Peptides against a protein of PDB entry 3ZN8. Designs and how they scored, part 63

Target 1, 125 residues: chain A of PDB entry 3ZN8
Amino acid sequence: LEEYDKIQKKMEDVMEGKGKLTLRDVYAQIIALRKMGPLSKVLQHIPGLGIMLPTPSEDQLKIGEEKIRRWLAALNSMTYKELENPNIIDKSRMRRIAEGSGLEVEEVRELLEWYNNMNRLLKMV

## One batch from the design tools (peptide; made by RFdiffusion4, then SolubleMPNN)

Design b2_p19_3_s2 (from b2_p19_3, 16 letters changed)
Fold by OpenDDE base, seed 5:
Structure b2_p19_3_s2 (fold): chain B 125 residues (1-125), chain A 19 residues (1-19)
Amino acid sequence: as target 1 above (125 residues)
Amino acid sequence: TIDEEERNRLLKLLEAKAK
């Protein structure tokens, strides 16, 4: 919970222009979420929300978990400089990360695109 | 050999990780 709160504060700082969201922050968030368990289970315990949220199928949960695992492998294959400044990740770096993590280059690109989209969204809010 | 190529690949990955 403490780490989650730190991540939320970081996100707030980024939204206020006081900081930058990095892949290091993303890594920390993923780890925190995994420790907390499926967010869907947490939401199911909130009265009124559990009734309206479709429970993902077991297969959908497995797909999501596998995706997260693959992204963690990619993140673990990055250097500190890349985690702090993802914008330096060029084609050569992407290929290295993919090879180190056992992923396709396209999967690494997808992660970076997701990060970029999220970062744009946070700056817009 | 395949083993030498793999070794060289791993060394390059380690060098890249150190940067």
Scores: peptide ipSAE 0.045, ipTM 0.481, DockQ to the pose 0.019
Fold by OpenDDE base, seed 2:
Structure b2_p19_3_s2 (fold): chain B 125 residues (1-125), chain A 19 residues (1-19)
Amino acid sequence: as target 1 above (125 residues)
Amino acid sequence: TIDEEERNRLLKLLEAKAK
């Protein structure tokens, strides 16, 4: 919970233009969400919330978990400089990250595109 | 050998990560 609160505060700071979202922040968020895994199951049993949140099928949850696992592998294959400044990741770096993580280059590109989209969205709010 | 090539590849990746 403490780490989750730090991540939320960081996101708020970015939305207010007081900070920069990095892939290190993304990594921390993913880890925090995974630790809350049991909590999400508890939330499904709270009357009223289950009706508003479309419960993804078990298969969709598995697919999502695998995708997150693959993204974590990519993040673990990045240098600190890349995590802090994803904009420096060129084609050569992207290929290295893919090779180090056992992913296709396209999967690493997808992660970076997701990050860029999130960063743009946060600045628009 | 294939094993040596893979080892060398891994070492290069580790060196790149250390920079």
Scores: peptide ipSAE 0.048, ipTM 0.486, DockQ to the pose 0.020
Fold by OpenDDE base, seed 1:
Structure b2_p19_3_s2 (fold): chain B 125 residues (1-125), chain A 19 residues (1-19)
Amino acid sequence: as target 1 above (125 residues)
Amino acid sequence: TIDEEERNRLLKLLEAKAK
C-alpha cells in the first residue's frame, strides 16, 4: 500500500505539472502491480495505468505476464540516465537495450511509444 | 563458458551501457 500511495502521489504531481513521468516510475508501477496480485484489477481502472495488465482469462494472463516480463527486461537493460530521461534513447541506445534484453528493437520502440503516449496524456490533464 | 564472439559482444554491450 505504501508503494501504491507513492505511485498515486507521483501521478498526481505529474498531472499538476509538478513532476515528470519517467521510466523509473513505470518500473515502480509494474513492480507494485505484480506484488498486489488481485488488487491489480482495481488499478486497471485507474487512468494513467494503461499498461496491459493480466486479464481474467488464462490465455490473456499468460500473454500479459509475458509482455510485462519483456518490458521489465528492457527496463533492466537501461541506464539510470535513460530511465530518468527516456527522450535521450536514440536508435543506437534502443538497439543496445534490445540486444541486452533479448528483445526486438520494435518491442523496445513499443514500450517507448507507450511511455510517450502516457506522458502526453498525463500532461494534458 | 561463452565463446570469444559472445564475450566480445557482451563487452561491447557493457561499454555501450556505460555511456
Scores: peptide ipSAE 0.071, ipTM 0.559, DockQ to the pose 0.021
Fold by OpenDDE base, seed 3:
Structure b2_p19_3_s2 (fold): chain B 125 residues (1-125), chain A 19 residues (1-19)
Amino acid sequence: as target 1 above (125 residues)
Amino acid sequence: TIDEEERNRLLKLLEAKAK
């Protein structure tokens, strides 16, 4: 719970323009969420989410968990500098990360695209 | 058994991660 609260505070600070979301923050968030149990259990603890989002099927939850596991592999293959400043990740770095994590380069690109979209969204709020 | 190429690849990745 304490780790989760720290992550939430960091997200709030970023939304207020007091900080930058990094992939290190993303990593910490994923780890904290996994400690809370399956995604189905995590989603039910998010206030207001149950009324805004349709309950995903069990198959969709499994797909989501597998995707998160693959993203964790990618994050574990990044350097501290890449985690702190994802903008430095070029094609050569993406290839290295993909090879180290057993992923396709396209999957690493997808993670980075997701991060960029999330970071933009948080700054717009 | 990991072949020599895969071993060398792993070492290179570890070196890159340390930087």
Scores: peptide ipSAE 0.064, ipTM 0.545, DockQ to the pose 0.021

Design b2_p19_3_s3 (from b2_p19_3, 14 letters changed)
Fold by OpenDDE base, seed 1:
Structure b2_p19_3_s3 (fold): chain B 125 residues (1-125), chain A 19 residues (1-19)
Amino acid sequence: as target 1 above (125 residues)
Amino acid sequence: DLDKKEQERLLELLKAKVE
């Protein structure tokens, strides 16, 4: 609960322009959510999500859970400096992260793109 | 040979992560 509250506060601070979302924050969020159980249980605990989004099929939940596992492997292959400042991740760093995590370079790029899109969204609110 | 060089590179990067 305390870890979850810290992550929520961090997201609020970013939305208010008082902070920057990092991949370290993303990592912490994923770990906290995984402590709550499978992705299916996590989604059930998000108020209003079931109203706004159709309940994912069991297969969609499995795909999502696998994607999260792959992203965690990528995050675990990053340096602290990369986690704090993902904008330093060039092609050479992406290739290293991919190789270290057993992922395709495109999957690492997808994670970084998702992160960049999330940061843009949070800054617009 | 390429795999060995990449393994060595990964080990060096791991050292730099622990330091």
Scores: peptide ipSAE 0.086, ipTM 0.554, DockQ to the pose 0.022
Fold by OpenDDE base, seed 2:
Structure b2_p19_3_s3 (fold): chain B 125 residues (1-125), chain A 19 residues (1-19)
Amino acid sequence: as target 1 above (125 residues)
Amino acid sequence: DLDKKEQERLLELLKAKVE
């Protein structure tokens, strides 16, 4: 709970323009959410999300958990400089991360695209 | 040996992670 509160406060600081979301923050958030239990239980505890999102099928939850597991493998294959400054990740770095994590380069690209989209959304709030 | 080449590749990946 304390780790989760620190991550939420950091997300608020980023939305207020007081900070920058990094892949290190994403890693910490994923670990905190996994400590809360299966993705199904986490989604049930998010106020308002259960009303707006159709309850994912058990198969959709398994696919989502596998995707998160693969993203954690990619994050564990990054350097500290890459985690703090994801914008330095070029094609060579992306290939190294993919090879070190046992992922396709396209999956690493998808993670980086997701991060870039999230960071843009947080700056618009 | 394929195993030796894989170990060398793993060592290069580890070096790149320390940089």
Scores: peptide ipSAE 0.082, ipTM 0.537, DockQ to the pose 0.020
Fold by OpenDDE base, seed 5:
Structure b2_p19_3_s3 (fold): chain B 125 residues (1-125), chain A 19 residues (1-19)
Amino acid sequence: as target 1 above (125 residues)
Amino acid sequence: DLDKKEQERLLELLKAKVE
């Protein structure tokens, strides 16, 4: 919960233009969400929320979990400098990260594209 | 030859990871 609150505050600071979303922030968020895994299941049992939130099929959950595991492998293969400044990740760095994580280069590209889209969205709010 | 190229590749990857 404390880490989640820090991430929310960081997100607010980024939305206000006082900070920048980094891949380190993304990493922290993923770890926090995984720790809250039981709480997300509890939220599905709250009457009214479970009706409004389509429960992803068990297969969709597995696909999502695998994608997150792969992204964590990519993030763990990045340098601190890359995590803080993802915009420095060129084709050479991306290939290194892919090889170090056992991923396809395209999967690393997808993660970076997702990050860029999120960072753009936060700047528009 | 393949092992040497792989070692060189691994060294380049390691250098890039330290930078």
Scores: peptide ipSAE 0.083, ipTM 0.541, DockQ to the pose 0.019
Fold by OpenDDE base, seed 3:
Structure b2_p19_3_s3 (fold): chain B 125 residues (1-125), chain A 19 residues (1-19)
Amino acid sequence: as target 1 above (125 residues)
Amino acid sequence: DLDKKEQERLLELLKAKVE
């Protein structure tokens, strides 16, 4: 609970323009969500989400959990400098991260694109 | 040959992360 409150406060600070989202923050969020249990249980506990979003099929949940596990492998293969400043990740670093995590370079690129899109969205709020 | 050099570089980076 204390870790979750720290993550929420940091997200609020980033939305207020008082900080930046890093891949370290993404890592912390993923770990916190995994401690809460399967994604299916987490989504069921969000008030109003069950009314607005079609419940993802069990197969879609499994695909999502596998994707998150792969992203964690990539994040674990990053240096502290890369986690704090993802913009320094060039083609050479991306290849190293992919090889170290057992992923395709395209999967690492997808994670970085997702991060960049999320960071842009948070700055627009 | 290139893959072995990259593995050695990975091991050095892993050492620097544990320090």
Scores: peptide ipSAE 0.088, ipTM 0.559, DockQ to the pose 0.022

Design b2_p19_3_s4 (from b2_p19_3, 15 letters changed)
Fold by OpenDDE base, seed 2:
Structure b2_p19_3_s4 (fold): chain B 125 residues (1-125), chain A 19 residues (1-19)
Amino acid sequence: as target 1 above (125 residues)
Amino acid sequence: ELDKREQERLLKLLEAKLK
């Protein structure tokens, strides 16, 4: 619960322009969500989400959990400097991260694209 | 046991983590 509150406060600070979202923040968020249990249980505890989103099939939940595991492998293969400033990740760094995590370069690119889109969204609020 | 090439690759990855 304490880790979750720190993540929420960080998200609020970013929305207020008092900080930036980093891949370290993403890592902490993923770990906190995994401590709460399977994604199905986490989604059930979010008020209003269970009514607005079709309940993912068990197969879709498994695919989502596997994707998160793969992203964690990528994050664990990054340097501290890369986690704090993902914009320094060039093609050479991306290939190294992919090789170190056992992922395709395209999967590492997808993670970085997701991060960039999320960071843009938070700055628009 | 990792082969010599795999060991060298792992070492290079560790050195990259220190930068």
Scores: peptide ipSAE 0.042, ipTM 0.498, DockQ to the pose 0.020
Fold by OpenDDE base, seed 4:
Structure b2_p19_3_s4 (fold): chain B 125 residues (1-125), chain A 19 residues (1-19)
Amino acid sequence: as target 1 above (125 residues)
Amino acid sequence: ELDKREQERLLKLLEAKLK
């Protein structure tokens, strides 16, 4: 929960222009969400909250979990400079990251695209 | 067990990670 609060504060700081979202921040978010996994399942069983929370099928949860694991592998294959400044990740770096993580280049591209979209969204709010 | 080529590739990846 403390880690989650730090992540929220970081997102607020980015929205206020006091910082930038990095892939290191994304990594921290993913780890925090995984730690909350059991809690999220408990919350889905609270009557009334299940109406507001999408109840993904068990298969969708498994697919999402696998995607997160793959993204974590990609992030773990990045350099500190890449995590802090994802904009330096060119085609050569992307191929290296894919190879180091056992992923397709397209999966690394998808992660970076997601990051770029999130970073743009946060700067517009 | 990694062959020589795979070992060399891994080494290059590690060197790239250190930069």
Scores: peptide ipSAE 0.041, ipTM 0.501, DockQ to the pose 0.020
Fold by OpenDDE base, seed 1:
Structure b2_p19_3_s4 (fold): chain B 125 residues (1-125), chain A 19 residues (1-19)
Amino acid sequence: as target 1 above (125 residues)
Amino acid sequence: ELDKREQERLLKLLEAKLK
């Protein structure tokens, strides 16, 4: 519960313009969600996450879980500076991260694009 | 067991992570 409350407070601070969402925050969120297990389904019903995930089929849940697992591998291959300031990640850094995580460069790009889109959405609220 | 090439690759990745 304490980890969850810290994550929510961080999201609120970002929405209020008092902070910036980082990939370190994303990492912490993913780890917390995985620890919560079935309770992660409850978080899908929280209106503030904007993911009105239609009740995903069991197959869609498995695909989503695999994607998150791959993103965790990418995040584990980043430096602290990259996690804190993802904007420094150039093509050379993306390639290194991809090679270190066993992912395609495009998958690392997709993670960064998702992060950038999330930051844009949080700043518009 | 990682082959010598994989070990060198991992070492380079570790060095890059420390920078």
Scores: peptide ipSAE 0.045, ipTM 0.506, DockQ to the pose 0.021
Fold by OpenDDE base, seed 5:
Structure b2_p19_3_s4 (fold): chain B 125 residues (1-125), chain A 19 residues (1-19)
Amino acid sequence: as target 1 above (125 residues)
Amino acid sequence: ELDKREQERLLKLLEAKLK
């Protein structure tokens, strides 16, 4: 619960222009969500919340979990400087990260594009 | 076991992670 509160506060700070979302923050969020896997299932059984949350098929959940695992491998292959400042990641760095994680360069590019889109969205809200 | 080329590549990746 304390880790979730820290992540929410960080997102609020970014929306208020008091902070910057980093890939380190993304990593922390992914790890926190994976640790609360059982609690997320309990929340789906709360009357009123389960009606608003689309129940993804078991196959969609597996695809999403595999994508997250691949992104974690990429994040684990980044330097501290890259995690804090993803904008320094050029083509050479992307290739290194891909090779170190056993991923395609396109998958690393997709992660960075997702991050950039998320960071833009949070600044517009 | 990693071949000599794979070992050298792994070392370079580790050195890059420390920078």
Scores: peptide ipSAE 0.045, ipTM 0.502, DockQ to the pose 0.020

Design b2_p19_4_s1 (from b2_p19_4, 10 letters changed)
Fold by OpenDDE base, seed 2:
Structure b2_p19_4_s1 (fold): chain B 125 residues (1-125), chain A 19 residues (1-19)
Amino acid sequence: as target 1 above (125 residues)
Amino acid sequence: SRFQEELLQLLVALEKQRK
């Protein structure tokens, strides 16, 4: 939990001065990452990552890759309107997204919770 | 991008919390 909060703070700093973050933006960034290939290859092409992050183990790479896959599945199951305004996603929409993506509802909730937290942080800036 | 790097870190952290 503490580590998660630190990461959120860093994300806030990265997004400082930028416009409103939407899930469309998140989707676009994930797609861009996936085009670079497997996470292991992506990490090799990121300058300074070794300084910012500890070198991930093979197991950690697998974990990260799986999470990316899951979030991408959720995002692919959202409508354009939902991607632009995730706050409209109620319990019914969340269930639909989960079922359409083959994920647990809790995993979709996790994504939305992260998004909401990011927006709260941005409003404080 | 830096945003992508931080996003990846978040994704890993979130998955670790679930386990």
Scores: peptide ipSAE 0.143, ipTM 0.675, DockQ to the pose 0.056
Fold by OpenDDE base, seed 3:
Structure b2_p19_4_s1 (fold): chain B 125 residues (1-125), chain A 19 residues (1-19)
Amino acid sequence: as target 1 above (125 residues)
Amino acid sequence: SRFQEELLQLLVALEKQRK
């Protein structure tokens, strides 16, 4: 929950509290992150990181990189309609996305659950 | 960016919980 709150605050800052968060927005942010290269390189380009946050271990960076890859796979397996309106993703769509991305259904569910939690928090602001 | 930092932390946390 603490991690969700942190992401919520940062997303609010990025979006200036305007509009509804969609998975298209999430996708755009991940792509922007990936354009900077490996996570190790990304972190080096973040000003003040060494002062504000402990430097992640190499293992943590690998874990994060793998998670990003999985989420991108899931997002790439979604239709435009699903990305814009994730609420339409039912059990059947979730299974299709999982199969298309080579992920477990639980991993897709995790992404959607995170998204839903983020949207709930955004609505409270 | 600040957003990217927090996103990375979340991703790491979620994956650690899964494994």
Scores: peptide ipSAE 0.142, ipTM 0.664, DockQ to the pose 0.054
Fold by OpenDDE base, seed 5:
Structure b2_p19_4_s1 (fold): chain B 125 residues (1-125), chain A 19 residues (1-19)
Amino acid sequence: as target 1 above (125 residues)
Amino acid sequence: SRFQEELLQLLVALEKQRK
């Protein structure tokens, strides 16, 4: 529960000043980050990171890199229509995405739940 | 960007939650 609350607060920070976010936007951001190289290299190029965030440990970097890899795999397995409107992703689509990405269905569900939670927060703000 | 910074931190948090 504590971790969930932490995630919710971070969602608010991510979405501040933004009216809408789609998975296409998330995908675009992840792709942009990946083009910069490994997460460790990416973090070095983020302006203000040293001010906003403490330097992550090696373990945290590995964890982050792993999550990015998984989410990117899932997003790469989605259609454009699904990226723009994730709410259309039913059980069949979710299973397809999971299989295509080599992930468990639960991992795909996690991404979708995160997206839904962000949308709910945006509606409240 | 702050969005990227927070997203990365969020991703780490989500992975920690899953494990």
Scores: peptide ipSAE 0.137, ipTM 0.660, DockQ to the pose 0.057
Fold by OpenDDE base, seed 1:
Structure b2_p19_4_s1 (fold): chain B 125 residues (1-125), chain A 19 residues (1-19)
Amino acid sequence: as target 1 above (125 residues)
Amino acid sequence: SRFQEELLQLLVALEKQRK
């Protein structure tokens, strides 16, 4: 429960001051992050600008990097239309994306669920 | 950016929750 609350607070912070967000936008941001190098370096660039949380451990950074790689693979397997309007992604499209990215369907579903949750928060805030 | 930092934190949290 505590972890879910933290996720929700983080999502609200991400969406604060933001306009419309598409998966294309997410894709662009992930690529930008990767260009900055390791996640440890990224955090060094902007310390204290986010939610006041303890500095991630090395293990947490590795976990985060793996998640980024997986989501990037999924996004690379999406069409332009899907990136701009993720709502068109049905079960067939989701399976194609999973197969194309070498991921499980559940991982692709998680990405889409995250996106939908962000949209809900954007409408609320 | 702030957005990128928060995105990273979310990704870490989500992966930690994944079974």
Scores: peptide ipSAE 0.152, ipTM 0.680, DockQ to the pose 0.056

Design b2_p19_4_s2 (from b2_p19_4, 12 letters changed)
Fold by OpenDDE base, seed 2:
Structure b2_p19_4_s2 (fold): chain B 125 residues (1-125), chain A 19 residues (1-19)
Amino acid sequence: as target 1 above (125 residues)
Amino acid sequence: SEFQERLLLLLIAKKKQEE
């Protein structure tokens, strides 16, 4: 519950323009969410939403966990400057991050694209 | 992803509180 509240507050601050979502924030949120467990544990704290969204199967949870683990490896291979300002990550930086994390360049690109999409979504809400 | 879904839920919850 405490970790959930911290994530919610941070998201609210970003949505209200009081903060900027960085990859450092993403890292902290991933760690907090892993401690919370499966999506079902999060859904139970949101009145009315738990019934409207399908709960993932155990196999889907494992696939999602592996994807998150790969993203954590990428994040751990980034410099502080890159985590704070992901927009500076060019092709050379992206290749270095991929090599350092044992990932394909495309997986790092996917993480960055996801981050950019989240920032766009936050501006729309 | 599990993380994307959780983040989306937070956004939906916030939007619902503002309505």
Scores: peptide ipSAE 0.108, ipTM 0.589, DockQ to the pose 0.299; fails the geometry check
Fold by OpenDDE base, seed 3:
Structure b2_p19_4_s2 (fold): chain B 125 residues (1-125), chain A 19 residues (1-19)
Amino acid sequence: as target 1 above (125 residues)
Amino acid sequence: SEFQERLLLLLIAKKKQEE
């Protein structure tokens, strides 16, 4: 819980323009969320929200969990420099990361594209 | 993703605080 609070505070600081979202932050957030379980279950305990949020099917949860596991493998295959500055990841680095994580290069590209989209979204707020 | 959902909630909370 203490680690989660630190991550949340950092995310708030990033949203206020005091920092940038990095892949290190993504990694930390994924780990924190996995410890808490599905966010949907947490939200169901909030009075008035539980009725409005659709519960994902068990199959969708499994697919999501597998995707997260693959992304964690990719993140674990990155250098600290790459995690802090994902923009330096070129084709050669993507290939190395893919080989090291047992993923296709396209899956690594997908992760980076997702990160870039999230970072753009944060800058618009 | 779970991360995206969490991020969206933070964004919504921030927007509400600014209003």
Scores: peptide ipSAE 0.069, ipTM 0.560, DockQ to the pose 0.259
Fold by OpenDDE base, seed 1:
Structure b2_p19_4_s2 (fold): chain B 125 residues (1-125), chain A 19 residues (1-19)
Amino acid sequence: as target 1 above (125 residues)
Amino acid sequence: SEFQERLLLLLIAKKKQEE
């Protein structure tokens, strides 16, 4: 519950224009969510969804968990400046991050694209 | 990803609370 409330508060601050979602925030949230356990447990703490969303299969959860693990490796290979300001990550930085994390450059690009999409969604809501 | 889905669900929940 404490981790959930912290994540929710941070997201509210970003949506209200009081803050910016950074990759450091993403890292912290991933760790917190992993401690909370499966998505079903998170759903139990979300009142008023009003729509039954299908839960992912166990296989989909495993695939998602592997992707998150790979993204954590990338995040662990970033500098503090990059985590706070992901927009500074150029091709050279992406290659370094990929090499340091044992990932393909495309996977690092995918993480950054996901981050940019999340920021767009946060501004829209 | 599971994380992305969790984040989206939180966004949806927030939107629903504001409506």
Scores: peptide ipSAE 0.076, ipTM 0.563, DockQ to the pose 0.277
Fold by OpenDDE base, seed 4:
Structure b2_p19_4_s2 (fold): chain B 125 residues (1-125), chain A 19 residues (1-19)
Amino acid sequence: as target 1 above (125 residues)
Amino acid sequence: SEFQERLLLLLIAKKKQEE
């Protein structure tokens, strides 16, 4: 519950224009969500949402867990400046991050694209 | 991803509370 409340408060602050979502925030959220367990457990903490999401299969959970582990490796290979301002990450930085994390450059690009898309969605809410 | 779904659900929940 405490970890959920922290994530919710951060989202509220971003939506109210009190801050922006950074990769540091993404890192913190990944750690918090891993502690909470599968999406089914998270849904139990969101009363009245009324959205029936299908329960993911065991295979889908494994794929999701692997993706999260890979993203954590990338995030752990970033500098503090990159985590706070991901827009500074150019091709050279992406290559360094990929090499340091054991990922393909395309996987680092995918993470950054996801982050950018998430920020766009936050502005629409 | 599961992470994306969780984050989206939090955003939707916040929006519903403000309505």
Scores: peptide ipSAE 0.060, ipTM 0.544, DockQ to the pose 0.311

